# Peptides against a protein of PDB entry 3KDP, part 42

Target 1, 230 residues: chain A of PDB entry 3KDP
Amino acid sequence: PFLIFIIANIPLPLGTVTILCIDLGTDMVPAISLAYEQAESDIMKRQPRNPKTDKLVNEQLISMAYGQIGMIQALGGFFTYFVILAENGFLPIHLLGLRVNWDDRWINDVEDSYGQQWTYEQRKIVEFTCHTPFFVTIVVVQWADLVICKTRRNSVFQQGMKNKILIFGLFEETALAAFLSYCPGMGVALRMYPLKPTWWFCAFPYSLLIFVYDEVRKLIIRRRPGGWVE

## One batch from the design tools (peptide; aimed at target 1 C183)

Design b2_p22_2 (made by RFdiffusion4)
Pose (drawn by RFdiffusion4):
Structure b2_p22_2 (pose): chain A 230 residues (1-230), chain P 22 residues (1-22)
Amino acid sequence: as target 1 above (230 residues)
Amino acid sequence: VLVVVLVVVVVILFVIVVVFYF
């Protein structure tokens, strides 16, 4: 978001104070939760790891959290900022520029895509209404994430969901977001504004895509263990 | 016991969310 905020001079989809709600808020518990994960094989049957090679964090990993499942999480994140605004007037393209004027506190008279003229606090209360659910499609996608960052070889149907804590992390993570968006206060404290029902289910095809993509990866590997995918 | 505690916490959280939703 902050990257395109520079590219397409677009209204900032995801705000800063909004980011310290992901890893400090929703994300904390779900992550702590993996540490409770049983194995995938006789680990005490493999030679010991090797401090020089096979590191904790590596090429093949960053190529995943950033290069892959990372992007599919954003395509889902933007897609609803694109919906929050068009369902409220600003059909996408009439956005490719606004910021310069948009962020102006004096230009209370700005054309949308119909003619309607918005003040400052009038449209910002939509910009923050844009954060509030980017901050969701993010939590929504992290369901499909917290479930494939669960295993690294086994299909979820080979390993199952016996992690009676990781599941808690879900119910928490999700509900925490709702509370962070409906309590009389989060708006005037965090730029968090209540959402309309249709609004939550945005990232859903995307969460489910992240899900399906990861499952198919593991399968390939297990069919071709020396092959390219692994 | 831990599972029961977590369930209670979840129920409480949902009640709070419903209350603040309406």

Design b2_p22_2_s1 (made by RFdiffusion4, then SolubleMPNN; from b2_p22_2, 18 letters changed)
Fold by OpenDDE base, seed 1:
Structure b2_p22_2_s1 (fold): chain B 230 residues (1-230), chain A 22 residues (1-22)
Amino acid sequence: as target 1 above (230 residues)
Amino acid sequence: DLIEELLKRKKELLEKVEKYRE
């Protein structure tokens, strides 16, 4: 997300506080899940014929899969960001290169795509309004991981402890998302302004996309064992 | 009509933010 912010020079889609919340909250559960999956794979799989190469290949494949899921999560967050800004008069094409003027406190007449002028304060309110749904989108997309874990045939027996930790983590991050979204004072303290409940549904297409992606990935793995998609 | 809608949304957002700042 931060790389796109730099490259496109758009208003900041995800604040530093939300990044910290993701790193401490939403990223912790996947990391723990991955650690347990690796540990369980190491325990239940036959000793690799070549422990160095087979372990490295498996770690790379897992890392790529999680990296791809992470990219889809980021795309979902950006989609929500662009929708909110578009509903407030800023079309995606207009946001390109707008960051400099957007972040300038002395410019109080930044025009949106429809000629409406926005003060610095108003722009920052809209920006901070985007931070919350970006975080919420990530949380909602993480729910797809729970479904993916349950649908993995080989993992149902392997993921007993992993699934409990994942489920607990999903509840925790959802509770955190609700707290950050609706607790009074969060806009001032954390620059996370409240979100209409309807915006939680904006992430659902991307949750479905991850589900479809995982099913397609599984299908490819079954058809082409040892492929890079594992 | 679109501008009026945007202005309305902007106003609603500002009012909501002010409510949570109190």
Scores: peptide ipSAE 0.029, ipTM 0.603, DockQ to the pose 0.022
OpenDDE base, seeds 2, 3, 4, 5: peptide ipSAE 0.026, 0.017, 0.024, 0.022; ipTM 0.511, 0.468, 0.540, 0.503; seed 5 fails the geometry check

Design b2_p22_2_s2 (made by RFdiffusion4, then SolubleMPNN; from b2_p22_2, 18 letters changed)
Fold by OpenDDE base, seed 1:
Formats: C-alpha cells, sequence, structure tokens
Structure b2_p22_2_s2 (fold): chain B 230 residues (1-230), chain A 22 residues (1-22)
C-alpha cells in the first residue's frame, strides 16, 4: 500500500497505525491459531520427497502463493479505498498525482472530481476515513486467508473448522476491527474514523476471490500431487 | 495507456459497485 502511495502519488490509503494494527493486532492471534491447527489428514500419507530439491522448490512455491494472496488482499484494500474516495467525490483518475497538493497544508482549495473545493482538514478527514475501511477490508480478506491456511491440500470443506483457536482468532480480529471502526475517539486517537457498516461488505468479493483461488489451487494439487502449484 | 485503461475499468467497476451498494 505504501509503495503504491509513493508510485501513484495518491493520498495515503493505509496509515501507519492501521499497518501496526494489522501486523500486531490482527495477524498475531490468527498466526498463533495456525500453529495449533490440527494436522492435515494427508500429512502422513505423503510420499517422501527429495530433500535436496523439493524443499527449496516448495518453499519458493509457498512463498509465491502467499505473495499472490497478499497481492489480492492489497487489491481489495485499494478497491475499498477508491470506492470511499469516489463516494466523497474523488474519482481514481483524479487521485493520481494529487498527493502533493493533498498533503499541502497551505492549499485549501483542492478540487474533487466534481469541482468541489476541499480544505486541508477536510481532505485529511477523508483520508483518515479511508484508513479504517482499508483495515477492515484487510481483516475481511484475512478471514479467507486464515481459513485457507489451515490446510495445504485439503479443501476447507474437507478439513472443517475444528480449531477453536482459529475460530477465536476470527472473532478477535473481527472484534478488533469493529472496536477500531466504531469506538468513539478512534478518529482522534488513531486516525481511524467510524466506518459505515456497508463497507464491511466491500471486501467480501475479494475474500471470496482469495477463497476460490486457494480452493482451485488446492484442487489442482489434489489432482496433480507434486505439481508446480504445490 | 495501460494505466488509463485500467483506471477506466476501475471507475466503471466502482460505479457498478456504488449502484449495487446504494
Amino acid sequence: as target 1 above (230 residues)
Amino acid sequence: ELEEELLKRIEELLKKVKELMA
């Protein structure tokens, strides 16, 4: 997100606070939950691999897969960001190159896509209004990510959600997202302004995309064990 | 050109999403 902010010169879609909330607040419990996930049913059924070649290849493939999921997750966040800014009058095209003027405190007449002038304070409110939805989007997409990470090969439908810690993690991150989104004072304290409940659903297509992506990946792995997607 | 096309597509998608979420 920050790289795109720099490259595209758009208003900052995800603040430092939200990044910290993701890394320290949202991901911690889910990550721990994965450590306590029940062993995949097929682990002991796997044939021995070549320790010299297969380990490195598998690590690379796993890292690439998670990288791809992360990219889709980021796209979901940016989508939500653009939707919110568009709702406030800033269309995506208009945001390109706007950062310099956006962040200039002395410019109080930045125009949106409809010719409305925005003061610096108003712009910052809108910017900070995007931080929370971006965070929430990440959380919603992480639901799918967490669920799909339970297994490497088995479908979620096959493995199920028997891990109570995982379920707790889902509730925890959701509760944190809700707290940060709706608790009074979060806008002042964390620059995370209240989120309209409808924005929670904005991330669902991307969550579904992640889920479908991984299920398809796993399906391919099940059909072609030892393939390039493993 | 690719960026502009992508942006146009995103805008179209955003409009559709707005219509669906309104």
Scores: peptide ipSAE 0.000, ipTM 0.193, DockQ to the pose 0.018
OpenDDE base, seeds 2, 3, 4, 5: peptide ipSAE 0.000, 0.000, 0.000, 0.000; ipTM 0.281, 0.259, 0.276, 0.200

Design b2_p22_2_s3 (made by RFdiffusion4, then SolubleMPNN; from b2_p22_2, 18 letters changed)
Fold by OpenDDE base, seed 2:
Structure b2_p22_2_s3 (fold): chain B 230 residues (1-230), chain A 22 residues (1-22)
Amino acid sequence: as target 1 above (230 residues)
Amino acid sequence: SLEKELLERIKKLLEEVEELLK
């Protein structure tokens, strides 16, 4: 998110402190929960046939999985960001290169895509309004990602929710998201304004699509073992 | 040059998102 902010010169979608909350809060407990996941998946049950080659393959698979999860989370967050800004009159294409004028407190007539002028204070309110939904979207997407990552081949419905630590992690990250979204002072401390409850559902269609995609992927893997989809 | 290419790709993606939001 920060790299895209710099490269595209768009308004900052997520504050630095909020990024730290993601890294230390939302990612830590789920990562621990995955570490304690019992060897129920076919991936964990596979004893390395060759410890040297299989260790390397496993490290690559883990790195790819974490990289993919991070990309999916970022995409979900940016989707929510662009939706909110579009609803406030800033279409995605108009945001490109707008940062310089957006962050200049002396410019109080920045125009949106429809010719409406925005003061610096109004722009910052909209920007900080995006931070909380962006964060919540990451959490909601992370629910799906964590559940999906339990198995490589088995359906979520077949594997079930046996890991109590994972379930606890899901509740913990949800509680953290609620705390950051609704606790007084978060607007000043974290630049996260209170979130309307309706925005929690903004990520749900996206999460559902991820679930459907993964179930289809797993179905293909089951039907064609060793295919490129694996 | 690489930055310009990346910006063009981002513009294309943003246009696609804009179309999805319409």
Scores: peptide ipSAE 0.008, ipTM 0.277, DockQ to the pose 0.015
OpenDDE base, seeds 1, 3, 4, 5: peptide ipSAE 0.008, 0.000, 0.008, 0.008; ipTM 0.282, 0.197, 0.277, 0.289

Design b2_p22_2_s4 (made by RFdiffusion4, then SolubleMPNN; from b2_p22_2, 18 letters changed)
Fold by OpenDDE base, seed 4:
Structure b2_p22_2_s4 (fold): chain B 230 residues (1-230), chain A 22 residues (1-22)
Amino acid sequence: as target 1 above (230 residues)
Amino acid sequence: SLLEELLKKIKELLEKVEEYKK
């Protein structure tokens, strides 16, 4: 997410504080919950044929899977960001390279895609309006991520939702998202303005995408054990 | 541990960017 901000020079889609809240607040409890996840039946039953090579391959595959999921999460957040800015008159193409002028408080006539001029204060309101939905989008996508990370090979339907700690983690991150989104003063304190409840649903297609992606991946792994898709 | 390390690196990167914005 941050790399795209730097590369594309777009207005900041997510505040640093909100990113810290994601990393420290929303990911910590779920990560702990995954550590207590019941071992996958296949992992327990299959002794590594070659512990050294199988461990290295497994680490690479896990890293690749997490990297891919992380990219989908970022895409979900940016999608929400671009939708909100487009609704406010800033089309995605127009945002490219706009950061310098956007962040300059002395420029009060930044034009949107339709020629409307925006003051610095107006631009910052729109920017901060994007922060909360971006954060919420990440949380919603993390729901799918946490669920799919329960197993390496087995479908979520096969493993089930037995880990109460994982369920607690999902609740905690959702509660935090709701708190940050709707608690009075968050706009001033965290630069997270309240969002419309409808924006919670903006991330659902990406959560579904992650879910489908992982199920397909796992299906391929089950059909072709030892393939590069693991 | 890998996720925590990744998060730590991301945090460090974000702090550097905030410092650049000042």
Scores: peptide ipSAE 0.014, ipTM 0.280, DockQ to the pose 0.030
OpenDDE base, seeds 1, 2, 3, 5: peptide ipSAE 0.009, 0.009, 0.012, 0.000; ipTM 0.269, 0.277, 0.260, 0.231

Design b2_p22_3 (made by RFdiffusion4)
Pose (drawn by RFdiffusion4):
Structure b2_p22_3 (pose): chain A 230 residues (1-230), chain P 22 residues (1-22)
Amino acid sequence: as target 1 above (230 residues)
Amino acid sequence: NSFNDIFNNFTNFFNNFFNELF
């Protein structure tokens, strides 16, 4: 988001104070939760790892959290900023420029895509209404994430969901977000504004995409263990 | 009319993008 905020001079979809709500808020518990994960094989049947090669974090990993499941998380994140604004007037394209004027505190008279003129606090209360649910489609996608960052070889149907704690992380992570958006206060404290029902289910096809994509990866590997995918 | 508005918006975008680079 902060990247395109420079590219398409677009109204900032995801705010800073909003970001310290992902890893400090919703994400903390779900992540702590993997540490409670049983194995995938007789680990004490493999030679010891090798401090020089096969590191903790590596090419093949970053090529995933950033190059892959990372992007698909954003395509879902933007897609609802694109919906929050058009369902409220600003049909996408009439956005490719607003910022310069949009962020102006004096230009209280700005055309949308119909003619309606918006003040400052009037449209910002939509910009923050834009953060509030980017901050969700992010938590919504992290369901499909927290469930495939569970295993690295086994289908979720081979390993199952016996992690009676990771599941808590879900219920928490999600509900925490709702509370962070409906309590009389989170708006005037965090630029968090209540959401309309239709609004939550945005990232859903995306969460389910991230899900399906990861499952198919693992399968390939298990069918071709020396092959390219692995 | 809609196509003209779209092309104007893209032209304004590219003008602003290249002016920002230079």

Design b2_p22_3_s1 (made by RFdiffusion4, then SolubleMPNN; from b2_p22_3, 20 letters changed)
Fold by OpenDDE base, seed 1:
Structure b2_p22_3_s1 (fold): chain B 230 residues (1-230), chain A 22 residues (1-22)
Amino acid sequence: as target 1 above (230 residues)
Amino acid sequence: DLEEEIERILEELLKRLEEALL
């Protein structure tokens, strides 16, 4: 997300507070949950033929899979971001290169895609309005990610939701998302303006996409053990 | 204030990264 912000010179889609909430709130408990997750039956039972080579291949493939999942997650957030800005008059194409003028406090006549002028304060309100739904999008997508990360090869339906820590993590991140989105004063304290309930659903297609992607990936791994996708 | 400062730092880092990459 941050790299796209730099490269595209778009207004900041995700605030520092939201990043911190993701890193500390939504990632910590899941990371702990994964550390205490019961070893996947396949990982424990299958001795690598060549521990060195198979480990390296596995690390590369894990890295690639997480990279792909992270990319889909980021796309979900950016989709939400672009939709919100478009609803406020800023089409995605107009956002390209706009950051410099957007962040300039002295420019109070930044035009949207329809020629409407926006003050700095108005722009920042719109920017901060994007932070909450971006965060919520990440949380919703992370539901799928956390569930799929429980297993490398097995379907979620096979392993189930036995890890109480993971369940707690899902609850915690959801509760945090709800708190940050709807608790009075969060707009002032954390620059996270209240989220329209409809925005929670914007992430669902991406969550489903990740889920389907991972299930397909795992299916391929199960059918072709030792293949390139493993 | 802390958030604004963090944002400023991040913006500055971004500008530096942008200048380094472009």
Scores: peptide ipSAE 0.016, ipTM 0.351, DockQ to the pose 0.041
OpenDDE base, seeds 2, 3, 4, 5: peptide ipSAE 0.016, 0.014, 0.016, 0.014; ipTM 0.344, 0.342, 0.356, 0.326; seed 5 fails the geometry check

Design b2_p22_3_s2 (made by RFdiffusion4, then SolubleMPNN; from b2_p22_3, 20 letters changed)
Fold by OpenDDE base, seed 3:
Structure b2_p22_3_s2 (fold): chain B 230 residues (1-230), chain A 22 residues (1-22)
Amino acid sequence: as target 1 above (230 residues)
Amino acid sequence: SLEEKIKEILEELLKRLLEALE
């Protein structure tokens, strides 16, 4: 999110400190859970790790836990961000390059996609309105992403939810999301305004899409081992 | 092979993101 903020010069989707501290914090327990996930049948065929030559943590697990999850989460967050701004009159194309004028307190006539002028205060309210839903969207997407990362080839329905650490991680991040969304003072401290309960559902279609996509991907892998999908 | 390439790209992007946030 921060890189996109700089590169595209769009209004800040989520505070840098908030995204760093909270997102990394919420990812730690799930990432650890993936390291202790029950092995798939294919993993059981592998030779034991050589402590002298092999890395302690599998690069694939790191990539899925931090790389894939993080990027997919960011996409989900940006989806919510663009929806909110579009509902307030700022279409995605119009946001490109807008940051300079958006963050200038002396410009009180920034126009939206429909020619409506926005004061600095009004713009900041809209910006901060995006922060909480962005974060919540990340958490909701994590529900699906973490579950799909448990397996490479097998369906989630086949392996099941046996990792208690993963379940704990899901509850922890959900509780944190609820706390940050509804605790008084978060709007001032973290620039996260209170979230309407309806926004929790905004990410569900995206999470479902990712879940279905991954199940289809895994199905293809099972039917065609060694294909281009691997 | 495609999955491995995607993973490498994502890992690199993540590293850059973390560096930018610090």
Scores: peptide ipSAE 0.006, ipTM 0.244, DockQ to the pose 0.030
OpenDDE base, seeds 1, 2, 4, 5: peptide ipSAE 0.000, 0.000, 0.000, 0.005; ipTM 0.258, 0.252, 0.238, 0.259

Design b2_p22_3_s3 (made by RFdiffusion4, then SolubleMPNN; from b2_p22_3, 20 letters changed)
Fold by OpenDDE base, seed 5:
Structure b2_p22_3_s3 (fold): chain B 230 residues (1-230), chain A 22 residues (1-22)
Amino acid sequence: as target 1 above (230 residues)
Amino acid sequence: DLEKKIKEILEKLEKRLKELLE
């Protein structure tokens, strides 16, 4: 997200505080919870693998898959960002190169896509209004990401949801997201303004996409062991 | 080249957003 901010010179889509909340608040507990996940049901039924050759290939393929999932997560966040700015009069094409004027406190007549002029204060309110929904979008997408990480090969439907610590992690990250989104004073303290409850649903298609993508990937692995998808 | 590709993606997104906002 930050790289796109620099390259496209758009207004900041994700604040530093929101990044810290993702890294320290919402990702840590779920990641720890995976250490307590039960072994896959078919682990003892798998053929012995060559530890020298098969591990390296599998690590590369897993890294590529997680890279693709990360790209889908970023796309979900940017989708929410562009929707919010579009609803406030700034269409995506108009945001390109706008950052310099956007961040200048002495320019109070920045025009949106419809010719409306925005003061510096108004622009910053809209920018900070994007930070919270972007954060929430990442949390919602992480629900699917965490669930798919339970297994490497088996379907989630085969593995089930037996890890209580993982379930706790899902509730914890959701509760933290709700706290940061709706607690009074967060706009002043963290520059995270409250969001409409409807914005929680904006990320659901991307969460579903990640889930379906991983299930299809795992299905292919099960049908074609040793394939390029593993 | 990257900026041009980003612009094309944003144009497509803009079109879709307009359709959703109508």
Scores: peptide ipSAE 0.021, ipTM 0.383, DockQ to the pose 0.046
OpenDDE base, seeds 1, 2, 3, 4: peptide ipSAE 0.009, 0.009, 0.008, 0.009; ipTM 0.247, 0.260, 0.286, 0.237

Design b2_p22_3_s4 (made by RFdiffusion4, then SolubleMPNN; from b2_p22_3, 19 letters changed)
Fold by OpenDDE base, seed 1:
Structure b2_p22_3_s4 (fold): chain B 230 residues (1-230), chain A 22 residues (1-22)
Amino acid sequence: as target 1 above (230 residues)
Amino acid sequence: DLEKKIKEILENLEKRRLLALL
């Protein structure tokens, strides 16, 4: 998100505070919960890793984690961002290069795609209104990411949902997201303005896409072991 | 209709301002 903010010169889609809340808040308990996941049913049927030839973190894992899943997560956030700004008169094409004028507090006549003038305060309200649903979008796609991380090869349907700590983690991150989004004073303290409940559903297609993608990936790995998709 | 779009934007902005004050 921050890289696209710099490259495209768009208004900031996700604030530093919201990023901190993700890294230290919503991601911490779910990540710890994975340490308590039940071993895959076939783990003892696999050959042990050769510590001299096999890297623990390989190029395939990096490509999958950062290149594929991370890109889908970012697309979900940006989709929500662009929809909110479009509903407020800023079409995606008009946002390109707008950052300089958007962030200038002395410019109070920034025009939207329909010729309406926006004061600095009005623009910042809209920007901070985007941060919360972007954050919530990340949490919703993280549900899928956490669930798919339960296994490397087996389907989630084969592994099941027996890890109570993981289930607690999903509840905790969702409760924290709701707290940060709707608790009085969060708009002043964290610049996280309340969002319409409908915005929670904007991420669902992307969460489903991540889940389906990974299940298909795992299916391919089971059928064709040693492929580049692993 | 530009007038309808302007009205919708203003209504949305007002709603968001009110929500931000809660």
Scores: peptide ipSAE 0.024, ipTM 0.462, DockQ to the pose 0.035
OpenDDE base, seeds 2, 3, 4, 5: peptide ipSAE 0.013, 0.015, 0.019, 0.016; ipTM 0.284, 0.375, 0.513, 0.502; seeds 3, 4 fail the geometry check

Design b2_p22_4 (made by RFdiffusion4; failed a check: too like the target's own chain)
Pose (drawn by RFdiffusion4):
Formats: sequence, structure tokens, C-alpha cells
Structure b2_p22_4 (pose): chain A 230 residues (1-230), chain P 22 residues (1-22)
Amino acid sequence: as target 1 above (230 residues)
Amino acid sequence: TTHLFLIIAAILLILGFIYLFF
């Protein structure tokens, strides 16, 4: 988001104070939760790892959290900023520029895509209304994430969901977000504004995409263990 | 509607705690 904020001079979809709600808020518990994960094989049947090669974090991993599942999480994140604004007037394209004027505290008279003229706090209360649910479609996609960052070889149906803690991380992560958006206060404290029902289910096809994509990966590997995908 | 969402969220947390303890 902060990247395109520079590219398409677009109204900032995801705010800073909004970001220290992901890893400090919703994400903490769900992540702590993997540490409780049983194995996928007789680990004490493999030679010991090798400090020089096969590192903790590596090419093949960053190529995943950043190059892959990472992007698909954003296509879902933007898609609802694009919805929050058009369902409120600003049909996408009439956005490719606004910021310069939009962020102006004096230009209280700015055309949308119909003619309606918005003040400052009037449209910002929508910009923050834009953060508030980017901050969700992010938590919504992290469901499909917290469930495939669970295993690295086994289908979720081969390993199942016996992690009676990771599931808590879900219920928490999600509900925490709702509370962070409906309590009388989170608006005037965090630029968090209540959401309309239709609003939450945005990232859903995307969460489910992230989900399906990862499952198919693992399968390939299990069918071709020396092959390219692995 | 805001109170309904808060109640639903609370119920979800309760269900989460119940699942955690069993």
C-alpha cells in the first residue's frame, strides 16, 4: 500500500498505526501457535541439519512469503479498498491522482465520480474506513495463511487440525479485529471505524485461493519429490 | 448492529476458550 501511495498518487489504503496491529495484535497469538506443531515424519531418522547449507530462512522460503502467498494476500487487500471507495462513490480510476488534493485540508470541495463534494474529515472518515478493513482482509487472508504455515509437506487432510491452540489463535485474531473496530473508541484512537456486514467477506475468495494454491504445491512435491516444485 | 457484532465476537472468544480447554 505504501508502495502504490507513491505510484498511483492514490489515497493511502493502509496506515502506519494500522500496521502495528498486525504483528503486534492479531498476528502474535496465531504465530506463537505453530510452535505447538507435531512433526510430519520420523525426524530422528534424518541426518542432522548442516549449519552451512540448509539455513533457517532461505531462498526457497522468501520466494514464498514474499514472492507468492504474500502477493495474493495484497491482491485481496487492495480489492476491498477498491470496494469501500466505489460502494461509496469513488469509482476506482477517479482515484489515480486524488492524494495530492485529497490529503488537502482546505480543498473541502472535491468531486467524486458522480458530483458529490466531500469535505476533509468527511472523506478521511472513509480513508480510515479504508484502513479498518484492509486491516481485516489482512486478518481474513491470515486464516488461510495460519493453516498452510502449519505443514510443509502434508496436506491438511493428512495432518489434520489437532492443534487445539492454533485454532484459538484464529478465534482470537479474528474477534480481536472486530473489537478493534466496534468498540466506541477505536475510531478516535486508531482510525478504526465500524464496518458493514457485506464488508468483511471481501478477501474471502482470496483467503480460499491462498489456501487452494498451497495445497496443490505440496501435492506436486509428494508426487515428484525431486522435481522442480520442491 | 454494533452491539450485535460485539456480542458475536464475544461468543466467538468464548467458543475459542472452550475449545482450548477441551

Design b2_p22_4_s1 (made by RFdiffusion4, then SolubleMPNN; from b2_p22_4, 16 letters changed)
Fold by OpenDDE base, seed 1:
Structure b2_p22_4_s1 (fold): chain B 230 residues (1-230), chain A 22 residues (1-22)
Amino acid sequence: as target 1 above (230 residues)
Amino acid sequence: DVEKVLEEARKLLEEGRKILEE
């Protein structure tokens, strides 16, 4: 998100505080939960032909898969970001290159796509309003990610939700997202302004996309053991 | 609906300002 912010010169879609909330607040319990996840039966029984080469290949493939999932997560967040800004008069095309004027506190007449002038304070409010739904989008997408990451080859339907720590992690993420989104003062404290409850559901398509993506990936792995997707 | 969220955000900002001024 920050790289896109720099490259596209758009208003900051996700603040540093929200990033920290994701990394430390959202990802911590899930990461711990995954550490305590029961070993996948196929992983435990798998004997690589060439341990050195196959290990390296597997690490690369896992890294690629997580990179792809992360990209989908980012796309989901950016989608939410662009939708909110568009609803506030800033179309995506108009946001390109706008950062310089957007972040200039001395410019109080930045025009949106409809010619409406926005003060610096108004712009920052809408920017910070985007931080929360971006975060929430990441959390919702991470629900799917956490569920799918507990296994490499088995379907979620096959493995189930047996890890109580993982379940707790999902609730913790959700509770944290709700707290950050709706607790009074969070806009001032964390630059995470209140979120319309409907925005929680806007992330669901991306969560579903990741879920489907991973299920398809796993299906391919099961059908073609040792393939490039594994 | 977005306007309502923005209004709430503005209220929070104002509340924050009041707190900071105290």
Scores: peptide ipSAE 0.008, ipTM 0.276, DockQ to the pose 0.030
OpenDDE base, seeds 2, 3, 4, 5: peptide ipSAE 0.000, 0.006, 0.008, 0.007; ipTM 0.234, 0.243, 0.266, 0.266

Design b2_p22_4_s2 (made by RFdiffusion4, then SolubleMPNN; from b2_p22_4, 16 letters changed)
Fold by OpenDDE base, seed 2:
Structure b2_p22_4_s2 (fold): chain B 230 residues (1-230), chain A 22 residues (1-22)
Amino acid sequence: as target 1 above (230 residues)
Amino acid sequence: DVEEVLKEAEKLLKEGLELLKS
C-alpha cells in the first residue's frame, strides 16, 4: 500500500496503525495456521528429490505464495478504496498526484472529478472513511486466500476444512475486524471511522472471483499435469 | 495522549516517505 502511495502520490488509503494491525493481528495468525495445514495428498505422493534442492524449491514456492497473497490483498484493498472515493466524486485518475494538495490543510478548495470543492476537513473525513473498509476488505480477501492456499491442486471441496487452527484464525481475524470497525473510539484512536455493514459485502465479489479463478486453475492443473499454470 | 502519539508517529512516517521520494 505504501509503495503505491509513494509512486502514485495518491491520498493515503490505509493508516500506519491499521497496517500494523493487519501485519500483526490479521496476517500473522492465519499465516501460522497455514503451517499446520495437512499435506496435500498429491504432495505426499511425490518422490523425495534431493532434499537440499527440494527444500530450496519449497522455500521459494512458499515465499512466492505469501508474496502473491499480499499482493492480492493489497489489490482488494485498493479496489475498495477507489470505489469509496469514486462514490464521493474522486475518480481514480483524478487521485493521481493529488496527495500534496490533499494533505495541505491550507488548501480548502480541492476539486473532485466533477468540480466540487472539498475542504481539508471534508477530505480527511473521506480519507478516514476509507481506512476501515480497506481493512475489512483485507480480511474478507484473506478468507478466500487462506482457503485456496490450503491446496495446490485439490479443490477446496476435496480437501475440506479440517485444520482447526485455520478455522480459529479466520474467526480471530473476523472478530478483530469487527472490533476495530465498531468499537467506540476507534475513529479517534486509529483513524478508522465506523463501517457501515453494507461495506462488508464490497469485497465479496472480489473474493468470489479469486475463489473461482483458483478452482479453475486447480482444475486445469489436474487435467494438465506439469503445465505452466502450476 | 495515545492519540497524540499516534498522530506524531504518522507525521514522522509521512516525512520519511517524502524523503524516500527525494
Scores: peptide ipSAE 0.000, ipTM 0.249, DockQ to the pose 0.020
OpenDDE base, seeds 1, 3, 4, 5: peptide ipSAE 0.005, 0.000, 0.000, 0.000; ipTM 0.258, 0.225, 0.247, 0.257; seed 1 fails the geometry check

